Peptides against a protein of PDB entry 4JHK. Designs and how they scored, part 48

Target 1, 212 residues: chain A of PDB entry 4JHK
Amino acid sequence: EDYKIQSFDLETQKLLKTALKDPGSVDLEKVSSVIVDQSLKDQVFSREAGRICYTIVQAEAKQTNGSVFRRNLLNRLQQEFKAREETRKRSTQEWVCLVSFICNIFDYLKVNNMPMVALVHPVYDCLFRLAQSDALKNEEEVDCLVLQLHRIGDQLEKMNVQLMDELFNLLRDGFLLQEDLSSMGRLLLLEILEFRAGGWKLSDTAQKYYYS

## One batch from the design tools (peptide; aimed at target 1 V111 N112)

Design b2_p23_6_s2 (made by RFdiffusion4, then SolubleMPNN; from b2_p23_6, 11 letters changed)
Fold by OpenDDE base, seed 2:
Structure b2_p23_6_s2 (fold): chain B 212 residues (1-212), chain A 23 residues (1-23)
Amino acid sequence: as target 1 above (212 residues)
Amino acid sequence: SAPTWAELADAQEAALEAERAAA
């Protein structure tokens, strides 16, 4: 299986591959650290890193019944989350990578095949930040917001429909009232509004309109 | 102090395992 680790150097790739098959033989704190570091820099990896993380978690659980990797991963991720505003100020790209990574972890890093409750509010916090007026005017942030809602919106809503309603109220306001939205940003917001309204599914007409 | 994400995840896992074992 391809875990999108091509952007790592060869030594790190070997480390990750070893973690996947024999997690007890590597420093799982280091593994978690390099995954988080790369997720903040590589947009492609940030969107898929949850898969490799979940696999490592499962491998460690089966091998030693341990959770060292998950613990270190979540601790580092929480640190990055706490510093998210500083990250946003420093680099929009790193900020959207952080959001993408957190959302992807929520998507894949299940706890006994259930969503990780601990990440629900943090994910919403990130999405709410992207839904603020100062973020909605940035096409890169809108892209990120819409992408995450496409990927995990249905799951997230099941965890807290009230917050999802509040989030989409902000998005509707942004779509209708914010004057400095780009044309593409406006289209993306419209699309995601329709997407949720359709039960987190695109109609054939909408699919053709936006993606054909 | 509030529990960390890691601690919450561990707690969630423990709770689910206990429920399944008792079922």
Scores: peptide ipSAE 0.667, ipTM 0.913, DockQ to the pose 0.915
OpenDDE base, seeds 1, 3, 4, 5: peptide ipSAE 0.660, 0.662, 0.660, 0.663; ipTM 0.909, 0.911, 0.908, 0.910

Design b2_p23_6_s3 (made by RFdiffusion4, then SolubleMPNN; from b2_p23_6, 14 letters changed)
Fold by OpenDDE base, seed 3:
Structure b2_p23_6_s3 (fold): chain B 212 residues (1-212), chain A 23 residues (1-23)
Amino acid sequence: as target 1 above (212 residues)
Amino acid sequence: MEPTWAELAEEQEKALEELEKKK
């Protein structure tokens, strides 16, 4: 199985592979740290990192009934989340990577096969931030917003439909009222509005696009 | 202080386990 770890150096790749097979034999704090670090700078990895994280979590649980990896991962992720505005100011790319990573963790890092409730509001907070007027004018942020909604919008709505309604009110307003939207940004907003209205259903082609 | 994400996840896991035990 491909976990998109080719961007890591060979030693780190070996570390990650070992974590997948024998999590008890590695420093899981270090593993979580390198995953978060890479997710903040590599868009490709950030969009799929949840898969490897979940696998490591499951492996550790089965091997030792422990949760060291998840604990360290979530602690680091929460730290990055708290500093998200500073990150956005420093680098739009890092910011969208952070959002992508958080959303991907929500998508894959299940708790007993259930969505992690703790991440619902943080994810919405990120999406609401992307829906603000200063973010909607940036195509990179709009791309991120739309991508996440395609990937996890249906799951998020099931967790809190009221927040989703509020979010889409902002998106509709942005689409209709914001003058400095790019043509592409406007098209993307329209598309996502229609996507939700259609019940969050993706075609096979769209599925491949948004899920690699 | 408020519970961390990690703590909340652990609590969620425990809660589900307890529910399953009752079934």
Scores: peptide ipSAE 0.654, ipTM 0.907, DockQ to the pose 0.931
OpenDDE base, seeds 1, 2, 4, 5: peptide ipSAE 0.652, 0.653, 0.646, 0.653; ipTM 0.904, 0.906, 0.900, 0.905

Design b2_p23_6_s4 (made by RFdiffusion4, then SolubleMPNN; from b2_p23_6, 11 letters changed)
Fold by OpenDDE base, seed 2:
Structure b2_p23_6_s4 (fold): chain B 212 residues (1-212), chain A 23 residues (1-23)
Amino acid sequence: as target 1 above (212 residues)
Amino acid sequence: MEPTWAELADEQEAALEALAAAA
């Protein structure tokens, strides 16, 4: 199984692999820390890190019935979330990586095969931030927003349809009223509006239009 | 104090396990 850990140095790769197989033999706080750190810097990893996290969580639960890794991971992630505005100001790239990572954790880090309720509002908070006018003018933020909605929009809606409606009201307004949207940004917003309208699936026509 | 994400996750897990055990 490929966990996209190629960007780590060899020693850290070994640490992560050991955590996957024998989590009790490693410092799981350190493991969580390096995963979060890398997720903030590596766009590719941030989009897939949830899978490795979930695997480590399951491995620890099976081995010791513990939750040290998840606890440390979520604590660190919550710290980064609290500082999200500062992160956004410092680096758009790190901000979108943070959002991508949080969304990916929501996608993969299930609690007894159920979505983690604790992350619902934080995820929406991130997406709402991306839907503000100052963010919609940045193509990188629009890309992130649309990508997350493609990945977890249906799951999020099941958790809170009211927030999803409010979010898409902002996206519609952005599409219609935002003067400084890029051509691609406008196209992406239109696509995601159609995506939800189609039950979080692309129609054959939309597929051809946007991805031909 | 509001519970942390970690605490909420633990609580959710405990609640679901209890429900499963009772079923």
Scores: peptide ipSAE 0.651, ipTM 0.902, DockQ to the pose 0.911
OpenDDE base, seeds 1, 3, 4, 5: peptide ipSAE 0.645, 0.646, 0.645, 0.647; ipTM 0.897, 0.898, 0.897, 0.899

Design b2_p23_7 (made by RFdiffusion4)
Pose (drawn by RFdiffusion4):
Structure b2_p23_7 (pose): chain A 212 residues (1-212), chain P 23 residues (1-23)
Amino acid sequence: as target 1 above (212 residues)
Amino acid sequence: SLEEYETMQEEILESLETSDEEH
């Protein structure tokens, strides 16, 4: 019900609500463009855009059996994904938004009730980037890292365990060895190590220790 | 069901590759 589009221009809200019901009536290329655009600019939308993207993808399949929107969306995201390092230099905020959005799409947009394998390596590419020492020194990026691991970390491991293992080695390494990792960064990494070791769930006691 | 899944995934990958080549 709530796609979280309050950040949008009033005209665009109409465009988006229209695409949900009658995709054939709207420019799906323009629609995918305004969604990707806004997703890089607004944090709340970046971690929720998957809902509205899924609803539109399903609406097109139902109405016209087409997947044009899905296609424009994936190709536009691929372009942003390819330019991820440049975007990170320009704005950490945009970068964490891109990662949140890509991971939200991996979570919501399924292909025959299965995850899109096309996004497995790209998502690991993003999370490995966050696990680097130059990214872990920024609580903003550590926050982004652990958000994705909480949300899709379990799904991702099923698709590829070797990568999740090597990724959590970098997490332990940064935890023990890195000195400019902050107190909050340490709390976040410790919680995610326990989270994964517990089978991607938060124990009652960890809930009490880490969170208000 | 598995063949449908793989076909759809292949089509996605081809679309991504083609778009990369066009740019």

Design b2_p23_7_s1 (made by RFdiffusion4, then SolubleMPNN; from b2_p23_7, 11 letters changed)
Fold by OpenDDE base, seed 5:
Order: sequence, then C-alpha cells, then structure tokens
Structure b2_p23_7_s1 (fold): chain B 212 residues (1-212), chain A 23 residues (1-23)
Amino acid sequence: as target 1 above (212 residues)
Amino acid sequence: MMAEYEKEQQEILEDLEEAEEEE
C-alpha cells in the first residue's frame, strides 16, 4: 500500500514509512508532530494523514499493544484546538486546515470501528465556529464547513443529533438571513441543507468529488 | 468487546485530561 507522503523530505518520508511498518523503532512523538505540522499547511494532505494515523495506531497496537502515537497526536490536536481562535485570526487557511485535519482524524481514527468520543465535541465546536456569521461570509470557511459535513456529517449526527440540529439551524439562518454571503457560499449552504435532508446521500459524481 | 471499547474510550479521555492539566 502506498501513502501520499511525497510532500515531505526524504528523511521524513523514511521516518513515516518506518512508522507505518515498525512503529516501535521510531520516535512516535516526532512522527505525530510531523503529521500535524504538515496537515496544518496542506488541507489535501489531511485526508491522507487520517489514513496514515490510523495505520500507525493499528500497527503500534499490534506490535506493542501501545498507544503512544495516538496519545501524542491527540495531545497536539488538543493544543491546536485550544488555540483555534488565534489560528483563525492569523490565517484562515491554517484554520480551515486545522478543522479539516480534526475532522479527518475523527473520520479515520476509529476505536474498535467506532468514532472516538473524545473528538465529538471538538469537531462540533469547530463546525459551529464555521457556522457563525463572521465565518459564513468567507467562502473558504464555507467550503471547509460543507466539505466536512459531506464527509462526516452522518457519523457526527449519530453521535449527537441535538448538536447537529442546532448546527443546521445556524446554517439555515445563514442561508436565509445573512446578507453578505457570496453566491457560491449561498449555493453551498443550500446544497448541504438538502444533503442532510436527503439522508446524507450523494450521487455517484458528488461522491467522487468529496471522497476521492 | 463493548466493555473494551468503553474502556479504551475512557482511557483516551483520561489521557487528554491529564495532558491538559499538565499544560
């Protein structure tokens, strides 16, 4: 199996490859740090990062029954999450990368094939932040919000339907009442409203767009 | 299996709480 790690230097690529095969032989804190750092810069990588993280977690569990990587990863994510408002102020791009990464970790880093409970509220908090008026006016943030809901909305709803209802109330209000939405932003909000109403199901074409 | 799942979930939460306290 090949992983998309070409964006890293050769030394780091080697580190990651080793972590995937023999996690006990590398500094897993360093590995987690590298993955998080790159994910905060590259939104596209965040999806691959989720797969990589899950693979490392599984490999470590099988090899040593350990969870060092996951612990370090989540600790770093918690730190970034706490600083999310400052990150947003500094860079919208970094902010949406952070959200994307947290959502992708939620999507891929399962606990016995179930979502990680610890990430439910952090994910919702991020999505709620994106659903605020000051964020909805930014197309980049709307893109992120809608993308994440397409990817993990159904899973999140299963974890807490009340929060999902509240979130979509904000999205409906934004769609209907907010004056400074871009045309594309408004279309995206409408689409995601319809997507949930349709039971979180996409056409084959849409499926490829959001999940490839 | 469910018991193991719940235990692991709880351990994850505890680890995060400990890390937050140490930060």
Scores: peptide ipSAE 0.406, ipTM 0.856, DockQ to the pose 0.916
OpenDDE base, seeds 1, 2, 3, 4: peptide ipSAE 0.393, 0.389, 0.389, 0.396; ipTM 0.851, 0.850, 0.850, 0.853

Design b2_p23_7_s2 (made by RFdiffusion4, then SolubleMPNN; from b2_p23_7, 12 letters changed)
Fold by OpenDDE base, seed 5:
Structure b2_p23_7_s2 (fold): chain B 212 residues (1-212), chain A 23 residues (1-23)
Amino acid sequence: as target 1 above (212 residues)
Amino acid sequence: MEEEYKREQEEILEDLREAEEKE
């Protein structure tokens, strides 16, 4: 199976491939670090990274009943999350990559096919940050916010509907009241408001945009 | 399975708390 890791050098590709098949034979801390580092640079990769991470987690669980990779991964994510405001100040691109990665990990890294409870609040915190006025004026942040809500909004709502209601109150206020939104940003907010109102369901065309 | 799920979730949370405390 191809995991789209061509962006890495050959040695790292080998490391990742080995981790996917035989996680016990590699330094899983190093593997997790490599994945996180790349995900913080490439938002497109972050989607694939979620799938890769899940596969490694499952492989390790089956091989040794261990969770070294997941532990290291989540520890690193926690560190990045805690520093998220500094990251945002330094680079909007890195910030949205971080959010994207956390959301993708939430999407893929399931526990017995159910969401990881530990990630619920961190994900919401990131989305709430993107929903603040200073973020909504930035189209890149709005793009990220809307993309994540399309991907995992339904799952998040199932975990905490109250937080989702609060989040969408902010989005509605932003759409209606904020004056410095870009035209596209305003359009995206309207779309996501309607998306949730429609039960988190997309057309086939929209499905391809957000998930392919 | 539900109990296993709960235990694993708690283990994950505990690991994160421990890591945060050490940081």
Scores: peptide ipSAE 0.434, ipTM 0.880, DockQ to the pose 0.894
OpenDDE base, seeds 1, 2, 3, 4: peptide ipSAE 0.417, 0.419, 0.412, 0.407; ipTM 0.876, 0.876, 0.875, 0.873

Design b2_p23_7_s3 (made by RFdiffusion4, then SolubleMPNN; from b2_p23_7, 10 letters changed)
Fold by OpenDDE base, seed 3:
Structure b2_p23_7_s3 (fold): chain B 212 residues (1-212), chain A 23 residues (1-23)
Amino acid sequence: as target 1 above (212 residues)
Amino acid sequence: DLEEYLKEQEEILEDLKRAEEEL
């Protein structure tokens, strides 16, 4: 398998490649930190990071039946999650990267083909934060919110339909009542409302209408 | 072990949420 790690320097690339193949021979805490740090800078990488993390977890499990990497990864995520409001205030870009990364970890790091229960509430908490009025007026945050719901909304709903209903109540109210939404933001909210209403699918015609 | 760890993490994160609501 090929992993998109070109954004790292050669030394770090080597470290990651080694972790993917022989996790026992590297400092897995360092590896987890490197992945998280880069994910906080590059939202595009965050999706790939999920896949990388899953591979490392599987490799370590096979090699030593250990879970050092996953533990370190989740601990770091917890730290970043705890500081999410400070992160948001400091940098919207870092904030949406954090949300994206957490969502992608939720998507890829599964146990027995099931999402980690511990990540359900943190993911919802992030999405609820993005659904607040002060965030909905920021197009970058709306983009992030809608993107994550497109990616993992169906999975999240299966984990907790009540929270999803509550979230979409906020989105509906934002769409209908909030006056300072951008034109694109309003369009995206409408699209995601219809997306869920359609069983987390959008017709080809609708897709072209919103995104062409 | 893993299941127990995940449960603990869930509890920790819920506690953090509650703490934030109290602020």
Scores: peptide ipSAE 0.033, ipTM 0.617, DockQ to the pose 0.116
OpenDDE base, seeds 1, 2, 4, 5: peptide ipSAE 0.031, 0.032, 0.032, 0.032; ipTM 0.621, 0.634, 0.614, 0.627; seed 2 fails the geometry check

Design b2_p23_7_s4 (made by RFdiffusion4, then SolubleMPNN; from b2_p23_7, 13 letters changed)
Fold by OpenDDE base, seed 5:
Structure b2_p23_7_s4 (fold): chain B 212 residues (1-212), chain A 23 residues (1-23)
Amino acid sequence: as target 1 above (212 residues)
Amino acid sequence: MEAAYQAEQQEILESLKKAEEEE
């Protein structure tokens, strides 16, 4: 199976591959750090990191019944989340990668097919931040926001419909009232508004855009 | 859900809340 780790150097790839198969033989704190660091730099990897993390979690659970990796991962996630405003100020790219990573962790790190409750508010907080006027004017942030909502919006809504309503109120206001949206940004907002209204179902065009 | 995981989730939740309060 391809875990999309080609962006790493060969040594790190070996480390990750070992973690995926024999997590007890590697430094799982280091592995978690490497994954987070790369997720902040590479959007493509960031969106896939959740799957990798889940696999490692499962492998460790089966091998040693341990949770060292998950603990380290979540601790690092906490740190990055706490510093999210600083990250955004420093680099929009890293910020959207962080959001993508958090959302993917939410999507993949499930127990009994249930999401981590602890991540619900952090995810919403990130999405609400992306829905602010200063973020909506940035196409990269809008793209991130819409992408995450396409991926996990239905799950998030199930966890808290009130927050989702509030979020989409902001998006509607942005679409209707904000003057400095890009053309693409405005189109993306419209699309996501319609996407939710349609029961979180993708059009063929949207499918190609978000999952190609 | 295992007790350890529940405890971990709770810890994460509390830590995140604390972080938000400090912002």
Scores: peptide ipSAE 0.116, ipTM 0.732, DockQ to the pose 0.254
OpenDDE base, seeds 1, 2, 3, 4: peptide ipSAE 0.036, 0.036, 0.040, 0.036; ipTM 0.632, 0.668, 0.561, 0.636

Design b2_p23_8 (made by RFdiffusion4)
Pose (drawn by RFdiffusion4):
Structure b2_p23_8 (pose): chain A 212 residues (1-212), chain P 23 residues (1-23)
Amino acid sequence: as target 1 above (212 residues)
Amino acid sequence: SKTFTADEEEVSELIEEDLESLE
């Protein structure tokens, strides 16, 4: 019900609500463009855009059996994904938004009730980038890292365990060895090590230790 | 430290494969 589009221009809100019901009536290329554009600019929308993208993808399949929107969306995201390092230099905020959005799409947009394998390596590409020492020194990026691991970390490991293993080695390494990792960064990494070791769930006692 | 980079050409192909596999 709530796609979290309050950040949008009033005209665009109408465009988006229309695409949900009658995709054939709207420019799906323009629709995908305004969604990706806004997703890089607003944090709340970047972690929730998957809902509205899925609803539109299903609406097109139902109405016209087409997947044009899905296509435009994936190709535009691939372009942002390819330019990820440049975007990170320009704005950490945009970069964490890109990662949050890509990971939200991996979570919501399924292909025959299965995850899109096309996004497995790209998502690991993003999380490995967050696990690097130059990224871990920024609580903003560590927050982004652990948000994705909480949400799709379990699904991702099923698709590829080798990558999740090597990724968590970087997490342990940064935890023990890195000195400019902050107190909050340490709390966030420790919680995610326990989270994964516990099978991607938060124990009652960890809930008490880490969170208010 | 270890790094990882996704193959962009392969990602493009996989996107097409996912789209073609839709039912």

Design b2_p23_8_s1 (made by RFdiffusion4, then SolubleMPNN; from b2_p23_8, 8 letters changed)
Fold by OpenDDE base, seed 3:
Structure b2_p23_8_s1 (fold): chain B 212 residues (1-212), chain A 23 residues (1-23)
Amino acid sequence: as target 1 above (212 residues)
Amino acid sequence: ELTFEADEEEVERLIEEDLASEK
């Protein structure tokens, strides 16, 4: 299977490919750091990062029954999560990359074929932060919020429907009451409200927007 | 503003529990 790692230099690509095939032969802490660093800079990569991480986790488990990579990955993720407010203040771009990465890790790293319970609250915390008034006025943050809900909203709801209800109450209020939303932001909020109401099924318009 | 619900210490605990559940 091919992985989208063209954004890395050739040496790093080799490192990642080796980790995917023979994780025991590389420094898995370094590998995890490289993946996290790139994910914090490139939101597009975050989706692929989840898939790569899952594959490395499975490869290591099969090869040595180890979990060094996953442990390092989650430790680094937690560090970034702890500093999320500072990250947001410093760079909106890095902040939305962080959220995207956390959500994609949630999507791909399964435990016994189920989402990691440990990531449920952190994911919701990120989404709730994006749903605050000061974030909803920023189109970049709204785009991130709506994108993640399209990707993992149904899974998150299964983990905690009460939090999802609360989140969407905020989104509804933002759509109806907040005056400084961009036109696109308002459109995206309306679409995601309808998306959930329709059972988390994409409309033709949404499908074109997110998967074109 | 809505406060964050996640406690960093709780997250750490839950991570360990998830990892342990695979063993």
Scores: peptide ipSAE 0.053, ipTM 0.639, DockQ to the pose 0.770
OpenDDE base, seeds 1, 2, 4, 5: peptide ipSAE 0.022, 0.025, 0.020, 0.021; ipTM 0.600, 0.594, 0.594, 0.603; seed 2 fails the geometry check

Design b2_p23_8_s2 (made by RFdiffusion4, then SolubleMPNN; from b2_p23_8, 7 letters changed)
Fold by OpenDDE base, seed 4:
Parts: sequence; C-alpha cells; structure tokens
Structure b2_p23_8_s2 (fold): chain B 212 residues (1-212), chain A 23 residues (1-23)
Amino acid sequence: as target 1 above (212 residues)
Amino acid sequence: ELTFKADEEEVARLIEEDLASLK
C-alpha cells in the first residue's frame, strides 16, 4: 500500500513504515510529531496524513489495544491549533496546511462511527478564520476553505448545523459585499454556496458550468 | 473498520477553553 511518504528522508521513512506495521516497536510520540511537522510543510502530505494516522491508530489498537499514538497526535494538534494565528502570520502555506491536516484527521478518525466531537469546534474555528475578510482576499486561503468544505462539509453540518449556517452567512456576505476578492475567489465562493444548497452535491448544470 | 469509543476529554476541554478566549 502506498502511503505517500517519499518526501521524508530514508531514516524517517523507515520509522513510519515500522509504525504502520509494528507501532509498539517505535516512539509513537516522535512519529506523531514527525507527521505533524511534515504536514505543516507539504500540502500534498497534509491532505494524505489522515490516512497514515488512521492506519497507525488501527495497527496500535490491534497490536496492544492502546491509543498512545492518537493521544500524542491530538496533543500536538492542539498545540498547533493554539498557535494558529502565529502560524498564519509567519506563513500562509503552513496555515492552510494546518487547516487541511486538521480537517483530514477529522475525516478519518471516528468515535462510534462518528467524527470526533473534540475536533468539531477546532475545525469550525479554522474555517471561520478562513472566512474572515482578511483571509477571503487571499486566494490560497479561499482554495483551502472551499476544498475542506467539499471534503467534509456534509459531515460538519451533521455535527452542528447552526455553525454551518453562520459560516455560510459569512461566505455569502463575502461573495456579495467584499470588493477585494479575486475573480477565482469569487467564483469558488459562489460554487461552494451552490454546493451546499444542493445538499453537498453538484448538479449536472453546475458541474458543467464551473468545471468544464 | 476500527472506531474509537471515547474522545480525549482533556484535549477537548483545553481546545474549547482556547476557543472561548478568542471570542
């Protein structure tokens, strides 16, 4: 199975491969830190890191019935979340990578077949931050916002429809009232507004209009 | 597929407190 870890050096790749098949033989705190660090630097990895984390969690559960990796992962995730404004100030790329990673973890790690309640508000907070006027003017942040909503919007809405309504009020206001949106940013906002209105699915007409 | 039976309660609490402090 391909876990897309080619961006790491060989020693770290070996560490990750061992964690995937024999998590009890490695330092799972170190593994979690390595995954988070790389997710902040590599957008492609950030999008796929959830699958790696899910596999490690399952491997540890099957091997020892433990959750050391998940606990360390969530602790590190919390640390990065706390520092999100500093991260955004330092690097827009790292900020959108962080959001992508948090959303990807939300998508893969479930409690009783449902998304983790602990991640609902952090995910919404990140999306609300991307929906502020100072972020909507940055196409990279709009790309991130719209991508996450395409991936996990339906799940998030099921967890809290009131927050989703508030979020989309901001997006609608941005689309209608904000003057310094890029042309693509405005198009993406319109598309995601229609995407939700269609039950988190694109109509044949909308798909042809925006993606043909 | 394996799913979890419990969240990390302490992590959740601290995250919520941080969110509240930003409002």
Scores: peptide ipSAE 0.029, ipTM 0.568, DockQ to the pose 0.060
OpenDDE base, seeds 1, 2, 3, 5: peptide ipSAE 0.027, 0.028, 0.028, 0.028; ipTM 0.600, 0.575, 0.618, 0.581

Design b2_p23_8_s3 (made by RFdiffusion4, then SolubleMPNN; from b2_p23_8, 9 letters changed)
Fold by OpenDDE base, seed 2:
Structure b2_p23_8_s3 (fold): chain B 212 residues (1-212), chain A 23 residues (1-23)
Amino acid sequence: as target 1 above (212 residues)
Amino acid sequence: ELTFKADLEEVEKLIDEDLASLK
């Protein structure tokens, strides 16, 4: 498999590549830290990070029956999650990166081919935060919200449909009632409302309309 | 498998506590 790690320096790339293939030969705590740090700065990488993390977890489990990487990863994730409000206040960009990272870990780091139950509420909490009025007025946060729902909405709903209903009630209200949405933000909310209504699928017509 | 479950349970507990504190 090819992993998109070009954003790292060569030394770090080597470290990551080694972790992917021979996790027992590297400092997996360091590896986890590197991945988390980059994911908090680069939302694009955060998507790739999920896949990378899963691969390392599987590799370590297979090689040594260990879980050092996963433990360190989840510990760091928990720390960042706990500080999410402060992160949001400090930097919207870092905040949306954090959300993206958490969502992508949820997407890829599965147990028995099922999402980790422990991540369900954290993900929803992040999405609910993005669905608040003060966040919906920020296009960057709306972008993040809609992107995550496109990626993992169907999975999240399977884990807790009640929370998803509540979330989309907020999104509907935002779309209909909030006055300070950007034009693009409003369009994105409409699109995601239709996306879920269509069973987490976009028709060819809708796809063409929104993304042509 | 057991290690994974143990780690997950611990994280779940911590997350639940955090979420509860925010409400």
Scores: peptide ipSAE 0.030, ipTM 0.577, DockQ to the pose 0.074
OpenDDE base, seeds 1, 3, 4, 5: peptide ipSAE 0.028, 0.027, 0.028, 0.026; ipTM 0.592, 0.577, 0.583, 0.631

Design b2_p23_8_s4 (made by RFdiffusion4, then SolubleMPNN; from b2_p23_8, 8 letters changed)
Fold by OpenDDE base, seed 1:
Structure b2_p23_8_s4 (fold): chain B 212 residues (1-212), chain A 23 residues (1-23)
Amino acid sequence: as target 1 above (212 residues)
Amino acid sequence: ELTFKADLEKVEELIEEDLASLK
């Protein structure tokens, strides 16, 4: 498999490649830290990071029957999640990167091909925060919210349809009632409302309309 | 604002029973 790690220096790239192939020979705490740090800076990388993390978890399990990497990864996630409000205040960019990362971990780091139940509420908490009025007025946060719902909304709904209904009630109200939405933000909210209503699918015509 | 009590704490404890499925 090809992993997009060219943004790291050569030594770090080597570290990551070794972790993917021979995780028992590297400091997996350091590896997890590097991945999380980069994911908090680059939202695009966060999706690749999820895939990388899953691969390392599988490799370590097969090689040493260990779970050191996953433990360190999740511990770091706990720390970042607990500090999410401070992160949001400090940097919207870092905040949406954090949300993106946790959503991608939810998406990729599955157990027995199922999402980790323990991540469901934390993910919803992040999405509900993005659905608040003070966040909906920020297009960057709306972009993040809608992107994550496109990626994992169907999975999240299967885990808890009641929370998804509540979330979309907020999005509907935001679309209809909130006055300080950007034009694009309003368009994105409408699109995601239609996306879910269509069974988490979007027609080609709608795709062209919303993203042309 | 909707905030839930459940978070990422004790994630390892919650998934220990499923560790075998990762192999």
Scores: peptide ipSAE 0.032, ipTM 0.667, DockQ to the pose 0.469
OpenDDE base, seeds 2, 3, 4, 5: peptide ipSAE 0.032, 0.025, 0.026, 0.025; ipTM 0.587, 0.622, 0.631, 0.636; seed 2 fails the geometry check

## One batch from the design tools (peptide; aimed at target 1 R70 N112 V117)

Design b2_p24_3 (made by RFdiffusion4)
Pose (drawn by RFdiffusion4):
Structure b2_p24_3 (pose): chain A 212 residues (1-212), chain P 24 residues (1-24)
Amino acid sequence: as target 1 above (212 residues)
Amino acid sequence: SATADAEAETLDSELLEQYLNERS
C-alpha cells in the first residue's frame, strides 16, 4: 500500500500511481528513469523502491504480458552499477543509495519466484567494496553494508557461499586489524558476525546487547 | 503470463551473460 513516494513531485506522484494500474498508458521508460533518479537522491526511497517496482512489473505482465519496464529499470541500474566508483567519489550518500536500491530490487523483483541471478555478482561487487578499509572507516558505508546483510544476506549466501565466506573474512580482518574503524563501526561489524554465525538471525541476548 | 515469465527469464540470463562477458 505505501510505496513511500512522498519525496516526489506532485506531478510525478500521479505518473507513478498511474503506472501501477495502467502501465500501458504511460511511458515506462520515463517511469523507470524517474524512479532510478530519485532512488539515488533520497535514502528512504532507495531502501523501499522495490515495492513499487515490483507492483509495476507485475502490472505490465498482467496487462500486456510485457516486461519493458523491468527491462528499462535493470538496464538503467546496470549503468549506474557500472559507474559506481565514480558515483562514490562524487557522493558517499548517492553510492549508499545505489547499493540499497540494487539490494532492494534483488529482494523484491523475483523471476518465477526465484532471485534474479543477474544481480548476484553485482550485489557482491557492491558489498565487497563496502568491506574495503577505505570504506569501513566511514560509518555511513558500514551502516549500508550491514543493512544489506540483514535484509538479503541470507538469500545471497544461498546463491553463492564462496563469495559470502571471503566477504566475511574481510569483515573479521577489518574488525581485528584496522585502527581507524570507529566504535560504532566495531559494534556494527561484531553484530553482523554474530548474525551470520547464528544463521542469519538475531539472538535475544544480542538484541539486548547491541540495540536499544 | 507465460510470455511475460519467458521474457523475464530471458532478460535475467542476458544481463548475467553480459556481466560475465564484460568481466572476462

